# Ledger of designs, part 25: peptides against a protein of PDB entry 7QUU

Target 1, 43 residues: chain A of PDB entry 7QUU
Amino acid sequence: DAVEPSVEKEYKKIISFRDTVFEGKHQQFLVPNNVRLKFLRDR

## One batch from the design tools (peptide; made by RFdiffusion4, then SolubleMPNN)

Design b2_p16_3_s2
Fold by OpenDDE base, seed 1:
Structure b2_p16_3_s2 (fold): chain B 43 residues (1-43), chain A 16 residues (1-16)
Amino acid sequence: as target 1 above (43 residues)
Amino acid sequence: SKLEELEKLFEEDLKL
């Protein structure tokens, strides 16, 4: 689906967050699993 | 939706 540029920018931020956390640049314990899922559900 | 795709990616990451 076509999304607005502002929404696309937010998706890119989520992907960047994912990559940063799960590629080991941040310790996984810094973001509890429930908080990660809540972050997605709140968008 | 793109959000559902992102949710699926995070769900897979959380299984690791």
Scores: peptide ipSAE 0.087, ipTM 0.594, DockQ to the pose 0.049
Fold by OpenDDE base, seed 4:
Structure b2_p16_3_s2 (fold): chain B 43 residues (1-43), chain A 16 residues (1-16)
Amino acid sequence: as target 1 above (43 residues)
Amino acid sequence: SKLEELEKLFEEDLKL
């Protein structure tokens, strides 16, 4: 499913925050689109 | 909730 560019932009901000806070602790994991889209829609 | 959705997004990080 193609994520809308606006939604993907907001997701990238969340991942950038994660990478900053949890630097060197975990590799980046894939968040399923259904979970990601729900979080971004309701916030 | 919004909190539960955030906890799922960071589940691996919050398990430290």
Scores: peptide ipSAE 0.062, ipTM 0.557, DockQ to the pose 0.107
Fold by OpenDDE base, seed 5:
Structure b2_p16_3_s2 (fold): chain B 43 residues (1-43), chain A 16 residues (1-16)
Amino acid sequence: as target 1 above (43 residues)
Amino acid sequence: SKLEELEKLFEEDLKL
């Protein structure tokens, strides 16, 4: 099924977030190291 | 689906 362009845009942001926070591979937005580490510890 | 892809991608990440 074709995903709406808005939904696909949000999906890409979620993948970018995952790559930045968990893998650190695709930093498309700034995630401060202290916030990243706190997020991982609080989960 | 995109949801299933996300669930699979975050499966190990959410176990941290």
Scores: peptide ipSAE 0.067, ipTM 0.579, DockQ to the pose 0.077
Fold by OpenDDE base, seed 3:
Structure b2_p16_3_s2 (fold): chain B 43 residues (1-43), chain A 16 residues (1-16)
Amino acid sequence: as target 1 above (43 residues)
Amino acid sequence: SKLEELEKLFEEDLKL
């Protein structure tokens, strides 16, 4: 099934966030601090 | 699904 363009955009944002947090790419991404801290704690 | 793909990617990251 074709993914809706809106869902594809959100998918790309999540990948960008992943790259910033886990790969140290330091991309400017506006993510709530509680979400960012959750990923850092779970890692 | 793309969501399941994302879940797998994060599971890999959490194992590092």
Scores: peptide ipSAE 0.065, ipTM 0.573, DockQ to the pose 0.146

Design b2_p16_3_s3
Fold by OpenDDE base, seed 3:
Order: C-alpha cells, then structure tokens, then sequence
Structure b2_p16_3_s3 (fold): chain B 43 residues (1-43), chain A 16 residues (1-16)
C-alpha cells in the first residue's frame, strides 16, 4: 500500500531534524538550542 | 505512534 502523503511528510521532517542535529549514531551536533526547540514546538 | 516515540527519543538526547 502507498504511504499516505501526510505520513510521508512527517517522516521527512524527522529525517531532516536528525541530519541537522545529529551525526552518525545520534551523536549531538553543534546546533543552537533555540533552533532545536523551535523545530520541536512547530511540528 | 512510532513517529511520536522516535521524536521523544531525540528530545531526551537534546536534554543531555
């Protein structure tokens, strides 16, 4: 079954967040806390 | 959902 477009959008947000904030095995990357918190608040 | 659980794990890592 095709993944619903709404679910696909949420997966893309998670991947983008991971790539911005973490590297490799979820090692924390140097991103300002205000940018991280804004993403989590606006999801 | 599985998505919400994954986001909760990332939130915990950011608080470290």
Amino acid sequence: as target 1 above (43 residues)
Amino acid sequence: SDIEKLLELYEKELEL
Scores: peptide ipSAE 0.030, ipTM 0.454, DockQ to the pose 0.044
Fold by OpenDDE base, seed 1:
Structure b2_p16_3_s3 (fold): chain B 43 residues (1-43), chain A 16 residues (1-16)
Amino acid sequence: as target 1 above (43 residues)
Amino acid sequence: SDIEKLLELYEKELEL
């Protein structure tokens, strides 16, 4: 089934967040908490 | 949704 464009957009945001903040088993990178919170508010 | 579940997981791992 074709994923709706809105759902695809949100999925891409999450993948970008994962790749920026986490490595491997959710090991956290040094990302400021305000940047993390901005992503979570804008979803 | 699967998206909401994934976000909830990351919120937990970030200790927010």
Scores: peptide ipSAE 0.031, ipTM 0.466, DockQ to the pose 0.046
Fold by OpenDDE base, seed 2:
Structure b2_p16_3_s3 (fold): chain B 43 residues (1-43), chain A 16 residues (1-16)
Amino acid sequence: as target 1 above (43 residues)
Amino acid sequence: SDIEKLLELYEKELEL
């Protein structure tokens, strides 16, 4: 099934966020806290 | 949506 391009973009953002915050603790500096909070609020 | 559920889980894990 063709995934809508908008939905695919949102999933990619979630995966990137997850990896930065939870899997990649050493990469937390790559995403400032204000950007993370904005991402969560703007859904 | 599945997206909203994942975001809620991450908010909870971050204690937001």
Scores: peptide ipSAE 0.030, ipTM 0.457, DockQ to the pose 0.045
Fold by OpenDDE base, seed 5:
Structure b2_p16_3_s3 (fold): chain B 43 residues (1-43), chain A 16 residues (1-16)
Amino acid sequence: as target 1 above (43 residues)
Amino acid sequence: SDIEKLLELYEKELEL
């Protein structure tokens, strides 16, 4: 079944955040806390 | 939703 376009858009944002904040064994990248909080708030 | 579960996981791992 095709994923709804709205849901796909939200998943793309989550994947982008993951790739920005985490690498490999879930190591945290040095991303400012205010940027992290803004993303999670604006989801 | 599955998206909400992923966000909750990231909040936990980031200690937010």
Scores: peptide ipSAE 0.030, ipTM 0.464, DockQ to the pose 0.046

Design b2_p16_3_s4
Fold by OpenDDE base, seed 4:
Structure b2_p16_3_s4 (fold): chain B 43 residues (1-43), chain A 16 residues (1-16)
Amino acid sequence: as target 1 above (43 residues)
Amino acid sequence: DDIQKLLEKFEEVLKL
């Protein structure tokens, strides 16, 4: 299935954010670490 | 598109 270019762009932002959080480079915005990590690990 | 709606909800959470 060809993912629409808009959806692919948004998905890349989420992945980039994930990677930044996992690298510990993201200053802790007060999202509970458990919610943040669960949301990003299941994909 | 259910994926688009899901991505939009993710963006909202990522802005917090």
Scores: peptide ipSAE 0.049, ipTM 0.528, DockQ to the pose 0.089
Fold by OpenDDE base, seed 3:
Structure b2_p16_3_s4 (fold): chain B 43 residues (1-43), chain A 16 residues (1-16)
Amino acid sequence: as target 1 above (43 residues)
Amino acid sequence: DDIQKLLEKFEEVLKL
């Protein structure tokens, strides 16, 4: 079954968040939590 | 769709 375009868009947001959280744990870039949450709200 | 409902719940948590 083809994943609906809406569901695919939301999935891509969740993956981008996961990757940003992972990078912020493994790369010493203290991306403040407020900047991460802002990036998710603005998309 | 159970996947859509799961994605919506994650989107709500990401807005907090």
Scores: peptide ipSAE 0.048, ipTM 0.535, DockQ to the pose 0.042
Fold by OpenDDE base, seed 5:
Structure b2_p16_3_s4 (fold): chain B 43 residues (1-43), chain A 16 residues (1-16)
Amino acid sequence: as target 1 above (43 residues)
Amino acid sequence: DDIQKLLEKFEEVLKL
């Protein structure tokens, strides 16, 4: 099934965020580091 | 779409 262009755009943002967190560059967000890492590993 | 609703919830977290 073709993913809608809007959903694909949001998916790319999520992947970019995941990569930013795993690279340790996630300090730009207000979420605590331990919560961010759990959130992105469990989903 | 359950995937779209999941993506929207992640977009809310991206704004934090």
Scores: peptide ipSAE 0.054, ipTM 0.538, DockQ to the pose 0.087
Fold by OpenDDE base, seed 2:
Structure b2_p16_3_s4 (fold): chain B 43 residues (1-43), chain A 16 residues (1-16)
Amino acid sequence: as target 1 above (43 residues)
Amino acid sequence: DDIQKLLEKFEEVLKL
């Protein structure tokens, strides 16, 4: 079945958003080791 | 098209 060009464009936006949100969440949890070690020393 | 309607609903959620 030929996916209509509109549907393919919308699907690509959803995937790009999912990946951006996932990467953004992972980057928020990927505290650089140096910052994590500082936070553990200040407790 | 049921896929088109699903994608439109996702676009609405992505604008929030």
Scores: peptide ipSAE 0.055, ipTM 0.576, DockQ to the pose 0.038

Design b2_p16_4_s1 (from b2_p16_4, 10 letters changed)
Fold by OpenDDE base, seed 3:
Structure b2_p16_4_s1 (fold): chain B 43 residues (1-43), chain A 16 residues (1-16)
Amino acid sequence: as target 1 above (43 residues)
Amino acid sequence: IRKKFEEELLYLKKVK
């Protein structure tokens, strides 16, 4: 299953965000309210 | 939706 490069780039950002939140590295990523994960709409 | 997202994130963590 080849994940499209665009989709892979979005998933890397989400993994990095998750790992930052779970590691207690409270970098307040101002997740812009517009980063409603577009992929959560289709699945 | 949430379960499929968690499964796909787990897959991507294994492929890298």
Scores: peptide ipSAE 0.037, ipTM 0.470, DockQ to the pose 0.081
Fold by OpenDDE base, seed 5:
Structure b2_p16_4_s1 (fold): chain B 43 residues (1-43), chain A 16 residues (1-16)
Amino acid sequence: as target 1 above (43 residues)
Amino acid sequence: IRKKFEEELLYLKKVK
């Protein structure tokens, strides 16, 4: 099943965010306002 | 939304 390249790029960001949150690495998430996962709006 | 997101996060945990 080929995941669309746009969706795969968003998944990689979600995983990186998850791993950072769960590892207790409270590096201040400078989530650039542009990294709002657009995919979460329609589901 | 939230349950589907949690399910997708769980799937992504199994694929890595």
Scores: peptide ipSAE 0.030, ipTM 0.459, DockQ to the pose 0.080; fails the geometry check
Fold by OpenDDE base, seed 1:
Structure b2_p16_4_s1 (fold): chain B 43 residues (1-43), chain A 16 residues (1-16)
Amino acid sequence: as target 1 above (43 residues)
Amino acid sequence: IRKKFEEELLYLKKVK
């Protein structure tokens, strides 16, 4: 099953967001430990 | 809600 290019782009955004929220890693930004998982704590 | 969303985001890491 070929994943549609649009759907693949959305999954890449979700993975990048996860890495930012959980690992505090973004290609340009380190999220401090105190703000990690904040988005999921509020839900 | 949090736990299910964490599990989904961890699953997406293994599939991609």
Scores: peptide ipSAE 0.024, ipTM 0.395, DockQ to the pose 0.085
Fold by OpenDDE base, seed 4:
Structure b2_p16_4_s1 (fold): chain B 43 residues (1-43), chain A 16 residues (1-16)
Amino acid sequence: as target 1 above (43 residues)
Amino acid sequence: IRKKFEEELLYLKKVK
């Protein structure tokens, strides 16, 4: 099943956020209030 | 998927 382009774009944001938080073990990045993972609300 | 992601975020929050 082809992942919808909207869902793929949201997965890429989650991965980029994970990588930024994981690489940023030395930087307390406050989760930008704009990283509302809407995907985590619906599934 | 949500639960595993919440668990991973909670783990990352505890390792600070």
Scores: peptide ipSAE 0.021, ipTM 0.377, DockQ to the pose 0.055

Design b2_p16_4_s2 (from b2_p16_4, 9 letters changed)
Fold by OpenDDE base, seed 3:
Structure b2_p16_4_s2 (fold): chain B 43 residues (1-43), chain A 16 residues (1-16)
Amino acid sequence: as target 1 above (43 residues)
Amino acid sequence: IKEKFNEELEYLKKVK
């Protein structure tokens, strides 16, 4: 199944946020400091 | 926050 480019971009941001905030890992992706991930606003 | 984040990660892994 072709993952929509939008969903893949969101997933990469979520993984980078996990690694940085919860695991203390280096950011694999430049998540802007102001990217309150949309899913954290609605839930 | 951490629990809701893990739930959303599991959802995204199923949609991929």
Scores: peptide ipSAE 0.057, ipTM 0.534, DockQ to the pose 0.042
Fold by OpenDDE base, seed 1:
Structure b2_p16_4_s2 (fold): chain B 43 residues (1-43), chain A 16 residues (1-16)
Amino acid sequence: as target 1 above (43 residues)
Amino acid sequence: IKEKFNEELEYLKKVK
């Protein structure tokens, strides 16, 4: 099943956040520091 | 935070 474009966008943000915050990787996907990831609002 | 983040990543990997 094609993952909804919304879910794929959130997944990419979460991966970018992982790589930037936990792995120190510079990813080309700038999650702006002001973008609170949806899962961090609910948990 | 890190544990909840890993749980969410694991969920997203199963749905993808």
Scores: peptide ipSAE 0.062, ipTM 0.543, DockQ to the pose 0.041
Fold by OpenDDE base, seed 2:
Structure b2_p16_4_s2 (fold): chain B 43 residues (1-43), chain A 16 residues (1-16)
Amino acid sequence: as target 1 above (43 residues)
Amino acid sequence: IKEKFNEELEYLKKVK
């Protein structure tokens, strides 16, 4: 199924957050500093 | 945080 481009963007941010916070992997996904992951706000 | 994050990853893996 064609993953909506919105869902793919959120997935990449979530993976980047995992790698940075839990694995110490600096994946240079340029998450714009202004993109608070919605899941961190809503819970 | 880690548990909620893993739940969200599991959801995204099912939708992808």
Scores: peptide ipSAE 0.063, ipTM 0.553, DockQ to the pose 0.041
Fold by OpenDDE base, seed 5:
Structure b2_p16_4_s2 (fold): chain B 43 residues (1-43), chain A 16 residues (1-16)
Amino acid sequence: as target 1 above (43 residues)
Amino acid sequence: IKEKFNEELEYLKKVK
């Protein structure tokens, strides 16, 4: 299924954030410091 | 937090 390029870019950022923050993996994508993921907003 | 986030991501991967 053709995922819109915008949605794909956001997904890649979210995965890179997960890998970097929770798994200690290499950051593949620059997640802007202002990208407060929804689950971090409700804190 | 980590577990819930991983569950949400695994859901998003299945819907994509």
Scores: peptide ipSAE 0.038, ipTM 0.471, DockQ to the pose 0.039

Design b2_p16_4_s3 (from b2_p16_4, 8 letters changed)
Fold by OpenDDE base, seed 2:
Structure b2_p16_4_s3 (fold): chain B 43 residues (1-43), chain A 16 residues (1-16)
Amino acid sequence: as target 1 above (43 residues)
Amino acid sequence: IRKKFEEELKYLEEVK
């Protein structure tokens, strides 16, 4: 099934979060306070 | 945080 463009965007954000936070690939993306992944807000 | 992240990755890989 064609992955909805919304799901693909959230996947790319989650991978970028993995690489930055868990892989020690400290690209200090100052994640603007507005780029809180939904899973970090709702749980 | 880590467990919730792993669960969300698993969901996105299942929908792909």
Scores: peptide ipSAE 0.074, ipTM 0.597, DockQ to the pose 0.041
Fold by OpenDDE base, seed 4:
Structure b2_p16_4_s3 (fold): chain B 43 residues (1-43), chain A 16 residues (1-16)
Amino acid sequence: as target 1 above (43 residues)
Amino acid sequence: IRKKFEEELKYLEEVK
């Protein structure tokens, strides 16, 4: 199924969060403080 | 945090 551009964008943020927070992989993508995953804000 | 993240990853893998 064609993944909606919204869902793909959210997935990329979640993968970046995984790599940064759980894997300690300093991919130099500073998750902008504004890229708080919605699930980390709303619950 | 980790459990909610794992649940959301699972949902995104099911939608792909």
Scores: peptide ipSAE 0.069, ipTM 0.586, DockQ to the pose 0.041
Fold by OpenDDE base, seed 3:
Structure b2_p16_4_s3 (fold): chain B 43 residues (1-43), chain A 16 residues (1-16)
Amino acid sequence: as target 1 above (43 residues)
Amino acid sequence: IRKKFEEELKYLEEVK
């Protein structure tokens, strides 16, 4: 299925967060420092 | 943080 451009953009941010926070890797994607990731919002 | 990350990855894998 064609991944919606919004979902692909969110996935790239989450992978960049994984690499930086859990693996100590450099950000693969330019995530603005002020962009709170959706999974960090209290549901 | 890790649990919320794993839950969001699962959601993104289901929507792909």
Scores: peptide ipSAE 0.075, ipTM 0.591, DockQ to the pose 0.080
Fold by OpenDDE base, seed 5:
Structure b2_p16_4_s3 (fold): chain B 43 residues (1-43), chain A 16 residues (1-16)
Amino acid sequence: as target 1 above (43 residues)
Amino acid sequence: IRKKFEEELKYLEEVK
C-alpha cells in the first residue's frame, strides 16, 4: 500500500528518535526542534 | 515517554 508522504515522514522521525534516545545510537541526527513527537510538544 | 513512543510506533506500523 502506498504510505502517504505525511505518514512516512512521521515514521522516519519516530525511528530517528528511537535510535537517538533509546538505542544510544548517538548518530547526530539533527532532530530539528520542530520534530518533537506530538506527545513531546505539550511540554 | 518510552511507552507512548512504542504505542505511536505500533500505530504507524499498522497504517503502513
Scores: peptide ipSAE 0.072, ipTM 0.593, DockQ to the pose 0.040

Design b2_p16_4_s4 (from b2_p16_4, 9 letters changed)
Fold by OpenDDE base, seed 5:
Structure b2_p16_4_s4 (fold): chain B 43 residues (1-43), chain A 16 residues (1-16)
Amino acid sequence: as target 1 above (43 residues)
Amino acid sequence: LRKKFEEEILYLEKVK
């Protein structure tokens, strides 16, 4: 099943956010604004 | 919202 390019882009952001959060287990959660999920920007 | 989502991701990795 081909994942829609828009859905794949949001999954890549979730993975990058996860990886940044886990690499950041030793540093304050500096989640870059480009990795911030759209639903976390709008509220 | 952000803090709750960060806490939930950290919880999901403790349960793995």
Scores: peptide ipSAE 0.026, ipTM 0.449, DockQ to the pose 0.041
Fold by OpenDDE base, seed 3:
Structure b2_p16_4_s4 (fold): chain B 43 residues (1-43), chain A 16 residues (1-16)
Amino acid sequence: as target 1 above (43 residues)
Amino acid sequence: LRKKFEEEILYLEKVK
């Protein structure tokens, strides 16, 4: 299944955010309001 | 927010 290039770019951001959150870098990243994944707004 | 993020991560790992 060809993932749309826009969706692939969003998945790469989510994976990078995952790795940052799960690697024990529990620095309270003030997730800038602009880094709120669109997926987290619609659910 | 954190639970919704963890659920979305788990979903993306299943769809890959």
Scores: peptide ipSAE 0.030, ipTM 0.503, DockQ to the pose 0.042
Fold by OpenDDE base, seed 1:
Parts: structure tokens; C-alpha cells; sequence
Structure b2_p16_4_s4 (fold): chain B 43 residues (1-43), chain A 16 residues (1-16)
């Protein structure tokens, strides 16, 4: 299944956010309430 | 939304 380019772009943002959050702090991943992921609405 | 995002982050961490 080809991942839609829009969904792939959102996954890349999540991965970058993960790497930024986890490389610095094993302290409590608080997802900001302003982070809107479109693919998580369709699941 | 927040819980689904946390679950997706933890999933993407296990698949790398």
C-alpha cells in the first residue's frame, strides 16, 4: 500500500518530534494540545 | 487525540 504523501509528511514530523523529545528527556512525553495530526483523526 | 498520538509515538519507536 502506497502511503499517501500527506500522511508520510505527518509521520516525518512525528518522528522528528519524537527524536527531539526523547533524545533530551526520558521525562513524560506531554503531547502539546496544539499538535494536530490529520491521520490520527481517520483512525 | 493526545492518547492516540502517544500510542503512535510509542509504536513508531518500536518499529525503528
Amino acid sequence: as target 1 above (43 residues)
Amino acid sequence: LRKKFEEEILYLEKVK
Scores: peptide ipSAE 0.033, ipTM 0.522, DockQ to the pose 0.053
Fold by OpenDDE base, seed 2:
Structure b2_p16_4_s4 (fold): chain B 43 residues (1-43), chain A 16 residues (1-16)
Amino acid sequence: as target 1 above (43 residues)
Amino acid sequence: LRKKFEEEILYLEKVK
């Protein structure tokens, strides 16, 4: 089953954010204003 | 929102 392009794009943003946090590149979780993860709204 | 996001990111690291 092909992952919807919208879901893949959101997943890539989550990974990029994780890697940036774990690499210590951000002492603060700077969620880019453009990374409104839709799944965080339903929880 | 921010805390739930931090928790989800930390969870995704443990499941890999």
Scores: peptide ipSAE 0.028, ipTM 0.486, DockQ to the pose 0.045

Design b2_p16_5_s1 (from b2_p16_5, 8 letters changed)
Fold by OpenDDE base, seed 4:
Structure b2_p16_5_s1 (fold): chain B 43 residues (1-43), chain A 16 residues (1-16)
Amino acid sequence: as target 1 above (43 residues)
Amino acid sequence: SLREEFEEELLYLKKA
């Protein structure tokens, strides 16, 4: 099944977020828990 | 699939 381009974009954002925040694959930055939870709830 | 990878990452982020 084809994934809509907008949905695919959001999937990639979540993966990138994990890489950046938790695995250090990108420039790491501190994300407060409340902001992180909001991010996850909105997606 | 990308969707499955996303769901796994989402689950990981929720648990972290």
Scores: peptide ipSAE 0.028, ipTM 0.480, DockQ to the pose 0.067
Fold by OpenDDE base, seed 1:
Structure b2_p16_5_s1 (fold): chain B 43 residues (1-43), chain A 16 residues (1-16)
Amino acid sequence: as target 1 above (43 residues)
Amino acid sequence: SLREEFEEELLYLKKA
């Protein structure tokens, strides 16, 4: 099913947050390395 | 889909 535009916007925000904080990829803001989640960083 | 990609990531986080 198609995702509503408002929901899509929130999904993109959460994915971007994950990439930045958990995996250290596509960083939108500066996050110290010791704050990033190790188990997700391996992906 | 974007929803499926998001749900897959949540499933991974839930299992960890």
Scores: peptide ipSAE 0.027, ipTM 0.452, DockQ to the pose 0.087
Fold by OpenDDE base, seed 2:
Structure b2_p16_5_s1 (fold): chain B 43 residues (1-43), chain A 16 residues (1-16)
Amino acid sequence: as target 1 above (43 residues)
Amino acid sequence: SLREEFEEELLYLKKA
């Protein structure tokens, strides 16, 4: 399945959020810690 | 696929 480059970026952001919050890994974009999980749950 | 991985991550994060 072909994924648009813009959509791929969004997918990678979600993975990055998980890594940052739960594993202490890098984040690809800056989002305040207190809003990360809420943002993802509302998607 | 990347989409499937994304959807699994969303599901996990919604449960967290």
Scores: peptide ipSAE 0.026, ipTM 0.456, DockQ to the pose 0.066
Fold by OpenDDE base, seed 5:
Structure b2_p16_5_s1 (fold): chain B 43 residues (1-43), chain A 16 residues (1-16)
Amino acid sequence: as target 1 above (43 residues)
Amino acid sequence: SLREEFEEELLYLKKA
């Protein structure tokens, strides 16, 4: 099924957020290591 | 699909 462009952007943001803040992957913005949610990554 | 990837990410975020 086709996804609307606006919805696609939000999907990508959430994927990027998890990767960046929790796992440090696909980082789109600088997140210091001490700010990353390491305790949530293993949940 | 992108939607499936998103749903997996939401599940992960919910558990966090």
Scores: peptide ipSAE 0.029, ipTM 0.484, DockQ to the pose 0.081

Design b2_p16_5_s2 (from b2_p16_5, 8 letters changed)
Fold by OpenDDE base, seed 2:
Structure b2_p16_5_s2 (fold): chain B 43 residues (1-43), chain A 16 residues (1-16)
Amino acid sequence: as target 1 above (43 residues)
Amino acid sequence: SLREEFEEELKYLEEV
């Protein structure tokens, strides 16, 4: 299914945030709570 | 789907 470009952008931010945490990077990513909660709820 | 690929990439995010 096609993901809206805006939603895809926010998913990429969540992945980048994960990578930042796991790699010990200190870069802050703005991940919208509703998008993050959708991923955690729908899996 | 693209969403499922991202969800698989995020499988460890609940452990953080």
Scores: peptide ipSAE 0.046, ipTM 0.548, DockQ to the pose 0.071
Fold by OpenDDE base, seed 1:
Structure b2_p16_5_s2 (fold): chain B 43 residues (1-43), chain A 16 residues (1-16)
Amino acid sequence: as target 1 above (43 residues)
Amino acid sequence: SLREEFEEELKYLEEV
């Protein structure tokens, strides 16, 4: 089944959020360094 | 598909 455009937008937001928070590949969201996954793993 | 990419991302987040 085709993904509805509204659902597609939310999937893209979550993927982008993951890239920002956990891998630091994007800066679409302002997330403190202490909330990033790399900080949690290296702690 | 975008859904499969999303499901893979959720799986990665759940494993952390």
Scores: peptide ipSAE 0.055, ipTM 0.590, DockQ to the pose 0.072
Fold by OpenDDE base, seed 4:
Structure b2_p16_5_s2 (fold): chain B 43 residues (1-43), chain A 16 residues (1-16)
Amino acid sequence: as target 1 above (43 residues)
Amino acid sequence: SLREEFEEELKYLEEV
């Protein structure tokens, strides 16, 4: 089954964030605990 | 599921 375009867009954001953090290309933004990815748990 | 895989990856990113 094809992944819905909305889910694919979120996947790309997670991968981009991972790559940003692990490649050290950008400062680690402390994402506040309350802004943690609640949107993935609710889907 | 794809969701579970993302939740595990996010959990790891939250521990870093």
Scores: peptide ipSAE 0.047, ipTM 0.559, DockQ to the pose 0.074
Fold by OpenDDE base, seed 5:
Structure b2_p16_5_s2 (fold): chain B 43 residues (1-43), chain A 16 residues (1-16)
Amino acid sequence: as target 1 above (43 residues)
Amino acid sequence: SLREEFEEELKYLEEV
């Protein structure tokens, strides 16, 4: 399935955000669950 | 696919 370049860019941003949140949980960067869920719903 | 990896990732993100 050909993913549109704009959609691919959005997927890469959310994967990068996940990695940052997980790395952050290991680095004491607690992203509140409500802020995380807001970011995912707004995309 | 990149979409399937992303959808699995979102599902895990909603469960945490």
Scores: peptide ipSAE 0.048, ipTM 0.578, DockQ to the pose 0.066

